# Peptides against a protein of PDB entry 6DSZ, part 204

Target 1, 361 residues: chain A of PDB entry 6DSZ
Amino acid sequence: NYVVTAQKPTAVNGCVTGHFTSAEDLNLLIAKNTRLEIYVVTAEGLRPVKEVGMYGKIAVMELFRPKGESKDLLFILTAKYNACILEYKQSGESIDIITRAHGNVQDRIGRPSETGIIGIIDPECRMIGLRLYDGLFKVIPLDRDNKELKAFNIRLEELHVIDVKFLYGCQAPTICFVYQDPQGRHVKTYEVSLREKEFNKGPWKQENVEAEASMVIAVPEPFGGAIIIGQESITYHNGDKYLAIAPPIIKQSTIVCHNRVDPNGSRYLLGDMEGRLFMLLLEKEEQMDGTVTLKDLRVELLGETSIAECLTYLDNGVVFVGSRLGDSQLVKLNVDSNEQGSYVVAMETFTNLGPIVDMCV

## One batch from the design tools (peptide; made by RFdiffusion4, then SolubleMPNN)

Design b2_p21_1_s2 (from b2_p21_1, 11 letters changed)
Fold by OpenDDE base, seed 2:
Structure b2_p21_1_s2 (fold): chain B 361 residues (1-361), chain A 21 residues (1-21)
Amino acid sequence: as target 1 above (361 residues)
Amino acid sequence: MELLKKALAEMEKGKIKIKPA
């Protein structure tokens, strides 16, 4: 009896940074198929705290902090549509991951979307939004006392949603999404009514964006609005201000992931399909009335890493590069470039043994 | 260049200084 010790998955399919173990701890959470790894970021590097087995491949993993929580909670959705909200509890040396709420959000009827599962959380923690099926937006209201995750569907007229996010600074929960129709790709916004279980007209729309517009980044206050990333262009829109750039350097390879560096959305990391790492910079302009507006967008090449499936900024210029196709890395961003013009230095590399090809023999 | 250098320099103000391995 060869006990084939099933090798633990090494390919990273998601990562998030936040304060999950405590209010003070900075955590890195890594999704590796069915496994969740929890680390504390320390001066000595990544300290492992706990590994958690999930009842399926992790498809969505997001940290969020409801009003009056001291630390972040973790939302997980699996590829089999099992949803849970997890809390970290430590009592002395005893470490428990507690399920605060759970549910299955699978529908019996619906076409699974070709772009896969999208899960998003309202910045004010009013709801979770899920794009699981074409023409449906699923809403999970966030209620503290509810152990059962209940969901409802709202019909989307837009069948081919490419990406969706909740916007910041909206009185009602508001989604911004890129969709495709026969005329091209467009950006639209909807307000989500929990009471009426319907969409209301959102604050703005942008018809006929770049044909390859693939990602929405919700920008925090004071800027607000969204960034739309395409193959050739990066655009900002907040309803009042529009700004577009077309830096030639991004045309070489498709941007596939992003991560916000600053809570105020002044800096983002971008990763492309060639493993190039960029910084997106939002330059502010302070108006005479004290309002802050976006003056300019800039993209700067930082260097090269493993091909990122996900990026997360930790602290002090350290970035975790989660890779599915290659080795994951901790990298340091330096103020000065090396002789090759790179600002990136690899600190640690985590070997990826590749996809476990389930050879169904 | 100045904006990038400023942005990178602001990162060095982080609380957690991970030592290079």
Scores: peptide ipSAE 0.601, ipTM 0.946, DockQ to the pose 0.867
Fold by OpenDDE base, seed 4:
Formats: structure tokens, C-alpha cells, sequence
Structure b2_p21_1_s2 (fold): chain B 361 residues (1-361), chain A 21 residues (1-21)
């Protein structure tokens, strides 16, 4: 009996930061295939709290805080379409991860999207949105008392959705997405009616974006709107304001991940396929009426890291770089660059042993 | 450059000062 001690997965396929263990604790949650690792961020570094085995590869992992929750809840969707909402509970030394709700969201009919699973949460916690299948947008209404996650589909006319997010500051839940058609890539918005289970016309659209537009970032208030990231350009649109930059430095490698640094969406981290780490800066302009508008966008090279599958800002310039291809890292952003012009210093490296080949012996 | 430095300096106001390992 060779107890093939299944090596614990080391490749990171998702990470998120929030307040999962308590309202006060800053947590780092790391998805490693079927495994969820929960850490508390402390002055001494990452303190492990719990590891949780999931019933399948984690495909979506998002923290959210419904109105009147003291701490964040965790939404997980697996590659097998098992959805759950998890809550952390601690009673003395006893730590429990409680399933608040669960369900299977697999459809019997539909073409699984070639770009994989996308899961998003409305910033006001009205619903979860899922792009699982081409031409369908799945909605899970968020209800506190419902232990069974119920979902419905809304038909999308746009068959080739590249990325989708919920926008901030919308009266109704509103999605913004990049899609591809025979004419190129475009950005569109839809309002999601829970009542009618349909899309209404969203506040804005942008036809003919960059051909390689790949990511949507929903920008919080006061700016609102979205950032669209391409190979050559970064654009902002909020319905009233459009701004585009084409910094030459981003052309060298495709940006593959992003993370918001601050709640107001003034700063983002961007990672590319070469392991370059950038900061995207939203410059504010305060109007005489006290409104805040976007003045400019800037991209600055911070330095190099492992190739990020995911990024998450922790606190005090510390960033977790989750890598699938290389070692994950905890890095510090410094105010002053080193002699090489890098603002990045590696603090800790987490060895990636590579993909666990399930050798079914 | 000044904007970046300002942005990075604002990060140092964080509550959790993780010590270098």
C-alpha cells in the first residue's frame, strides 16, 4: 500500500484579502486547486488559521459583506459548479467554517465558455453573477435566510464575453463586460432585473475597444465606471467621461491580473505574463461642487515578481503575489527605488512544486 | 514619479506593519 501522500497543491490559482475571520482581522485567503488556505495578516507575517478542502477545484473565490454582516462571507464556486457561501466562526479555540448556503449551478444545456468560469458579486450584495456558458448569464440572488442557492439564467446576445464585472453606484445591479464579435471587441453594460429576470439597457457602451481588451475593473465611487485593460491601452469609462492611455511599457507583455489597493479605487496593482508588477494610478480632480472626477490615468512600473496568477494588496505596501507557474511571494513596495529602479523587495517566497499530476496509481 | 512616490508613501500609513522576514 503505497500511501501516495498526495502532495498538497502549491500552485496558487486565486487569492483574496478581506475580513473573513472577524471584522478587525485582515485575512489572506489562498486557493490552491481544491484547497483553501486562510491566514491572518499580522505584524509578524502570515499566521495560518485554517485549511479547508473543497469538493473540486476552486474556480471562483470572492469575499463579500452583505448589509448587516459584521464580517465578510466567502463565495466559492468550484469547476464542478458547486457553489457555496462560507462563514468563519470561532468559539474559543474551536474554528468552524460554516456553509451558510450551497447549491449546484450546473446547467444541463449550454456550451461551457472557452475562457472559463467568471464569478462576480454585486458591490451592494444584491446578487452573484456567473458566466459559465456562452450566451448565458447566471444570477444567484443573495438572500440571507436561504440555505439553498437558487439560480436563474438570463440570455446574453453577446456570445463571446471576455470579462465581466458589476459596476458600483448603480441603482440596479449593473454589469459591464468586454465581448467579442466579428467587428472586434466592445464594452457594454446591462442592468439586471431580478424581478423580470432579464437585462435592461445599461447606462453606457463603448464599441470598438482595443482588439486585445481582456479585463474589466469596476471602479468604486466617487469615480464609478470601469477600467478596460488591453495589450496596448488602458481605458476608463463611466458614461460621462472617457479617458485612454497607451503606455509603451505595457505592450511588452500582456497584463493578466489586477488588484485594487484601496477602497476608493485610486490605485491598482497590475501583473503581466513576465512577472512585471505595475501600479495603475487614478489621478483625482476635485470640482468646485465637491465632486471628484478622474483627471488622468498613469501606469508606473514597480518591479519584477513571480508571474502572478493573482495579486492581492494586504497592508502597508505588502502584496501577496499568487503564482501558478512559479513561487508565490510576499513582496514589499518601497517608497524609494533601488539601484535597478525597482520598488519591489521580496519578503517571503513560497515554493511551488508544480502541478500535482494526479498519478492515479 | 512624484505621484508614485506619494502613492507609495500613503501605503506606509497602513495599520499592519509586516516586518521583513
Amino acid sequence: as target 1 above (361 residues)
Amino acid sequence: MELLKKALAEMEKGKIKIKPA
Scores: peptide ipSAE 0.607, ipTM 0.947, DockQ to the pose 0.872
Fold by OpenDDE base, seed 1:
Structure b2_p21_1_s2 (fold): chain B 361 residues (1-361), chain A 21 residues (1-21)
Amino acid sequence: as target 1 above (361 residues)
Amino acid sequence: MELLKKALAEMEKGKIKIKPA
């Protein structure tokens, strides 16, 4: 009887950084299919704290901090539409992962979106938004006292949403999304009314963006607005300011993931399908009145890594490169380039043994 | 290049200095 010890998943399909174990600890959370790994980032490297088995493949994993929480909570949605909010609790040496809330958010009617599940959290923690099905936006109101995650749907006129985020600095929860229609790809905003369970007109729209516009990045204050990433261009819009760049270097391979480095959104990491790592820089201009505006956008090649499924900046120029197709890496960004012009040095490599084929034996 | 070097230098001000393994 060969007890085939089920090989632990090694392919990374999501990663996030935050303060999950405590207010002071910096954590790296890694999703590997049904497995969640929790690390503390230390001067000695990644210290494993806990492993959690989930009731399905992790499709969404987001940290958020409701007002009055000392540490982040974790939202997880599985590919089977099981949603939960998790809390880390330590009492001496005893470590518990507590489910604060759970629910199934599956609809009986709807076409699952071809681009898969999108889950987003309002920066003010008013709601979770889910794009699960074409023509529907699911809202989960965030209530602290509710152990059952209840959701409702708002109908979207835009059937083909490519990506969606909540914007920062909005009085009402506001989504920004790229969608496709017969005329091309466009960006639109909607306010989400929890009271009326409907969309209101958002602050701005941008029709006829780049045909391959694929990602929305919500930019924090003081800039606000969003970055739209395409194959050929990167654009910024906040309702008042528009900027576009078309750096030739990004045309060589499709950007597939991003991560914000700074809380103010001045720097982002971008990864492409060739494993190239870029920095996106937001150049600020300070006005005489003390207002900060976006002056320019810059894209700089840092170097090459494994093909990133997800990126997360840790600290001191250390980046975790979560890879599904290759080995995941911990990399250091150096101030000076090497002889090959790379700013990237691999610190640690995590062997990917390939896809776990669920061999039903 | 100067902007990148400045941006990279600002990262070295972080609290957690992870040592190479």
Scores: peptide ipSAE 0.613, ipTM 0.949, DockQ to the pose 0.884
Fold by OpenDDE base, seed 3:
Structure b2_p21_1_s2 (fold): chain B 361 residues (1-361), chain A 21 residues (1-21)
Amino acid sequence: as target 1 above (361 residues)
Amino acid sequence: MELLKKALAEMEKGKIKIKPA
């Protein structure tokens, strides 16, 4: 009996950084198909803590901290629509991953969206939003005492949502999304009423954005609003201010992932389909009344990495580059460029042995 | 360039100084 030890997945399909093991520990969580890897970020590098097998391919993985929790909780949604909220518990050397809540959020009726599963969490932890099916937005209310994740659907008039996020600084949970219709791509906002289980009119909209607008980044306060990333342009809108840039360098390859570097949303990492790593910079202008407004947007080329499926900033200029197509990397951002103009230095490379082709024999 | 250098220099204020492998 050759126990073919099934090769562990190596292709990364998601990564997040936060404080999952404790309030003090910085963690890197990596999704590799059905496997979740948990690391502590240390001065010595990535220390493995736990591996968790999931009951399906991880499609969404997000850290969130409900009000009064000391550490982050982990939301996972699988490609089979199994949702769970996980908590890390350690007692001495005993490490447990506790399911705080779970549920299946599959609908019997609906067209699965071609752009795949989108899962988002309200910054105030009031709800989880899911775009699973065309013309539906699923809401999971977050209740601390509820072990069963119950969801309801709100109908979207916009059938072809490209990307969606919850906005920051909103009195009610507010989504911002890019959608496509026969006239092109547009940005719209909706408030989500938990009480009425419906959408209310959001604070703003922008019709006729770039035809290839593909990503929404929700910007924290004090800026608020959203960044919309296209093939040719990057735009910012918050209801009061609109800014657009069209840096020629982003036209060369499609930006496919992003990550916020700092809590105030002044810096983002962007990765493209060629493995180029960029920094998006939000230049601040302080008004005489103490309000902070966005003065300008800038995009700077940092260097080249493996083609990122996901990016996550760790600390001290260290970035994890999660790759599905190539080797994942731990990279250092340097203050000074090398002779080639790169600010990126590879620290560690994690060999990707490719997708486990389930040879169903 | 100055804004980028400033942004990169601010990252070096991080608590966790990961040593190069």
Scores: peptide ipSAE 0.617, ipTM 0.948, DockQ to the pose 0.873

Design b2_p21_1_s3 (from b2_p21_1, 10 letters changed)
Fold by OpenDDE base, seed 2:
Structure b2_p21_1_s3 (fold): chain B 361 residues (1-361), chain A 21 residues (1-21)
Amino acid sequence: as target 1 above (361 residues)
Amino acid sequence: MELLKKALAEMEKGKVKIKPA
């Protein structure tokens, strides 16, 4: 009887940074298949706090802070459509992960989307949005006292959604998404009515974006709007202002992940399929009326890392590079480049033993 | 170059100073 000690999964599927254990703690949360790892970021590095087994592969993992919460809550959706909202509680040395709310959000009908599960949270914590199936947008209203996650579907006319986010600074919850039709790829916005359970016309749209437009980044205030990332171009739109750049350096490999560095959305990290790490910079212009507008977009190569499945900025120029295909890394961004022109230095490397191929024998 | 250097220098003002290994 060979007890095959099932090796713990090492491939990273997602990572997030926030204040989950307390208001003061900086946490790194890592999803490794069915396992959630919780760390505190310290001067000595990553301190493990707790590991949590989930009832399925983690497909969505997002931190959010409802109005009047002192610390972040964690939304998880599994690949089997089990949703939960988790809270960290510590009482002395006792550490508990409390399920505040749970539910199964699977539909009996619908085609699972080819681009997989997308889960997003409204920045004002009014709702969770899920793209699980083609032609449907699922809404989970966020209600504090509800232990049961109830969801409803809104029909999307756009059957082939590539990516979707909630916008910032909107009176009503507003989604921005890239979709494909026979004419190409487009960007559209919808307001989400919780009351009527329908879409209303959003503030703006952009038809005929780049054919390979693949990601939407919602930009916080004061800029607002969204960044659309393609193969050849990066575009900004907020309804009033449009700006596009086509830096030759991004054509070499597809950007596959991003992470916001600043709360105001002035800096982002971008990772490509070659493991190149970039900084996207939003240059501000202050108008005479005190309004802040986007002046320019810039992309700068920082260096090379493992191929990122996910990126998360921690603090003090430290970045966690979550890798599915290679070793995950903790890296430092330096002000000065090395002799090779890289601003990236590896601090720690976490060995990826690869996917356990479930050989169904 | 100046914008990148400024952006990287602002990161060093972070509260959590992880020591290089």
Scores: peptide ipSAE 0.548, ipTM 0.930, DockQ to the pose 0.842
Fold by OpenDDE base, seed 1:
Structure b2_p21_1_s3 (fold): chain B 361 residues (1-361), chain A 21 residues (1-21)
Amino acid sequence: as target 1 above (361 residues)
Amino acid sequence: MELLKKALAEMEKGKVKIKPA
């Protein structure tokens, strides 16, 4: 009897940083297909805490903190449309991952979107938004007392959504999305009415963005608004201010992932298809009235890593590079560059043994 | 370059000082 010990997945398809185990602990959560790994970030490195098997490939993994929670909760959506909200609970040495809520959010009718599953959480924790199918936006209202995740659909006129995020600082939950039509790619906003279960007109739109605009970053206050990342350009818009840059260095390879470094959205990490790591900088201008406005955008090359599927800043210039195609890495960002001009130093490398071929034996 | 160096220097103020293994 060859006990084929099912090789644990090594390819990373998602990662997030937050305070999941406690209010004080900094955690790294890593999705490896059906496996969730939970680490505590310590001065000694990554300490493993728990591994969780999921009922399918993890497609969405997001931390969020509802008002009055001491620590973050974890939203997971699988590729089979199983949704859950998880809580970490420790009682002495006993560690439990509690399912606070669950549900299946699959629709009987709909074309699955070619760009895959997008899951987003409103910054004020009013709802979860899901783009699962073309022409539909699924809403899961967040209710603390509800153990069953109930969802409804709102029809999108825009059939080809490329990326979508919730904006910060909005009275109502507001989405910002890039979509494609026969005229090109555009950015639009909608307010989401939970009461009426419909879209209202959002605060702004930007028609005719770059043809290869692929990602939306929602920017926290005080800046607000969104960053749109393309192949050739990076643009900022908040309804009142527009800025665009076209740094030649980003044309060499497509940006494929991003992560916010600062809570105020002043710095972002960007990873491209060649494994280049960039910093996006938002330069602030403080007005005499104490208002903060965006002065400029800058992109700086930090160095090279494994090709990132996901990036997450931990602390103290340490970044986890989650790779699907190569080895995942823990890297340090240094203040001074090395002799090659790189600010990146690998601290730890996590061997990727390649795709788990489901050998149906 | 100066902005990058400032940005990188601000990261060193983090609470969790992960040592290289």
Scores: peptide ipSAE 0.557, ipTM 0.933, DockQ to the pose 0.894
Fold by OpenDDE base, seed 5:
Structure b2_p21_1_s3 (fold): chain B 361 residues (1-361), chain A 21 residues (1-21)
Amino acid sequence: as target 1 above (361 residues)
Amino acid sequence: MELLKKALAEMEKGKVKIKPA
């Protein structure tokens, strides 16, 4: 009996970089449908450490570091609403992935949102936020001692949330989201009260953003605020400062993913539906009082890759391009462009054998 | 161009130097 080992999924639907195996290890984590692959980034390339089967398609995969943790924890939400927090544990040669907490966060009542599952983590690790259903924001409080992920819902008046993130540098957990109403697309913020289980008024809002505004990027301190990505424009807002650019080059194809390069949010990678890779640069201005403000935004074309479902910067100009539609790639960003003006060189290509048709046998 | 080149050059200061295969 040749057990035709069902071909493992090769299409990438998520990727993250962090310090999951140890405080010092740089890890690449790749979600391939129900499979989680864990790599250590080394001078010789990607070293596989562990593969983990999940109880469903991975819909959300985020690394986070609670206060007092030496390394990152992994939050996973599946398409069947199974949530878990995973920890890497090594004891000599024995490697285990420990479930620190788990729960099912499915509601009995609710319309699943057309834009799918959104999962976000507060930068201060106070809560996880989930947009699963229209008109609801689910909150999972993060408690170190709680093995059971308990959630509650807060009603959203805004029924058509396009994207949502937690902001940085907020005294209370604060979400920033793009939503659509009959008047167009707008950006709003809410503070999330864990105590009262309600929204409070957020620090700012921006009505009438670009009609195709599709993505929110939360910007770390010292800048704070958010970047809003549209089809034609990129805007920044932090409550005090507004800046917009409309680089003609982004009009050619929709930006579909991003990744932060710097911890301070000075650089981002952007990927579009044509496989173009961009760098978004935040230029700083130092004020006389020593405060740092955003001076300008710039978008630069780096080159072409596989169509990214997800991007993650590793180190030393190396980027993992996770592709669902094509081959995933490890690419190098060079300081000097080639003769074609590209800064991108493919280092490694990971063949995508197509969707595993889950033949439910 | 200068800003991009500077940004790219700063990446070369990374701790994990992955060699091109």
Scores: peptide ipSAE 0.568, ipTM 0.934, DockQ to the pose 0.855
Fold by OpenDDE base, seed 4:
Structure b2_p21_1_s3 (fold): chain B 361 residues (1-361), chain A 21 residues (1-21)
Amino acid sequence: as target 1 above (361 residues)
Amino acid sequence: MELLKKALAEMEKGKVKIKPA
């Protein structure tokens, strides 16, 4: 009996940065199919801390910090609709990953969305939202003392949701989403009532966005609102202000992932299907009353990397490029470009052995 | 160009200074 040690998955399908191991530690968490790898980011590089096997392919992996938590918790949803909230605990040398809450969020009825699973967390940690099925938005209320994740569905009139996020700075949990109908793609917002288990009218909508609008980025305060990324354009809307740019450079390849660099949402990394890495810059305008408004949007080409499935900014200009198709990379962003005009330098490369064909031999 | 350079320079103020290998 050759125990073919199933090769560990190397293709990255998700990554996130936060403070999972402690309040002070900067962590990189990497999803590789059913495996979660946990690193501490140090001056010496990535220090491995723990590898965790999950009961299914990781479909959603998000860090969040509820009020009164000293460190981030991890929400995981698998492709089999197993949801859990994980906490890191260390006691001396003993490292444990504790399941604080779990549940299965599968519905008996519903068409699984062709664009896959979307999972989002309200910035104020009031709820988790899940787009699993067409015409349904699943809500998991976040309750600290509840070990059982309970969910309910709200019906969406919009059957073809492309992407969805929770907005920042909203009195009630508010989603912003791109959807497609026969007239094109549109952006809409809804408030989520936990009490009534329904949607209320959101603060704004934008009809007839770019036909290839594919991603929503929720922008933190002080800007608020959302960025909508298309094939040809990047737009900002917050209910009061609309701004659009159409930088020719993004038209060459579809932007497929993004990551926020800083808590205030002034900078984002964008990755495209050619492995180009961009910075999206939100230019501030300070008003006389001390309010901060968006002056302009800019996109700058940083350089080339492996084709990113996911991006996460670590610290000090270091970015993890999670790749499904190629080798994942740790890259440094430099202040000055090289002779080729690139601001990107590869620091470390993580070999991708390709898709593990489960050859049951 | 100045905005990008400023943005990149602000990243160097990060606490975790990973040395290039």
Scores: peptide ipSAE 0.550, ipTM 0.930, DockQ to the pose 0.853

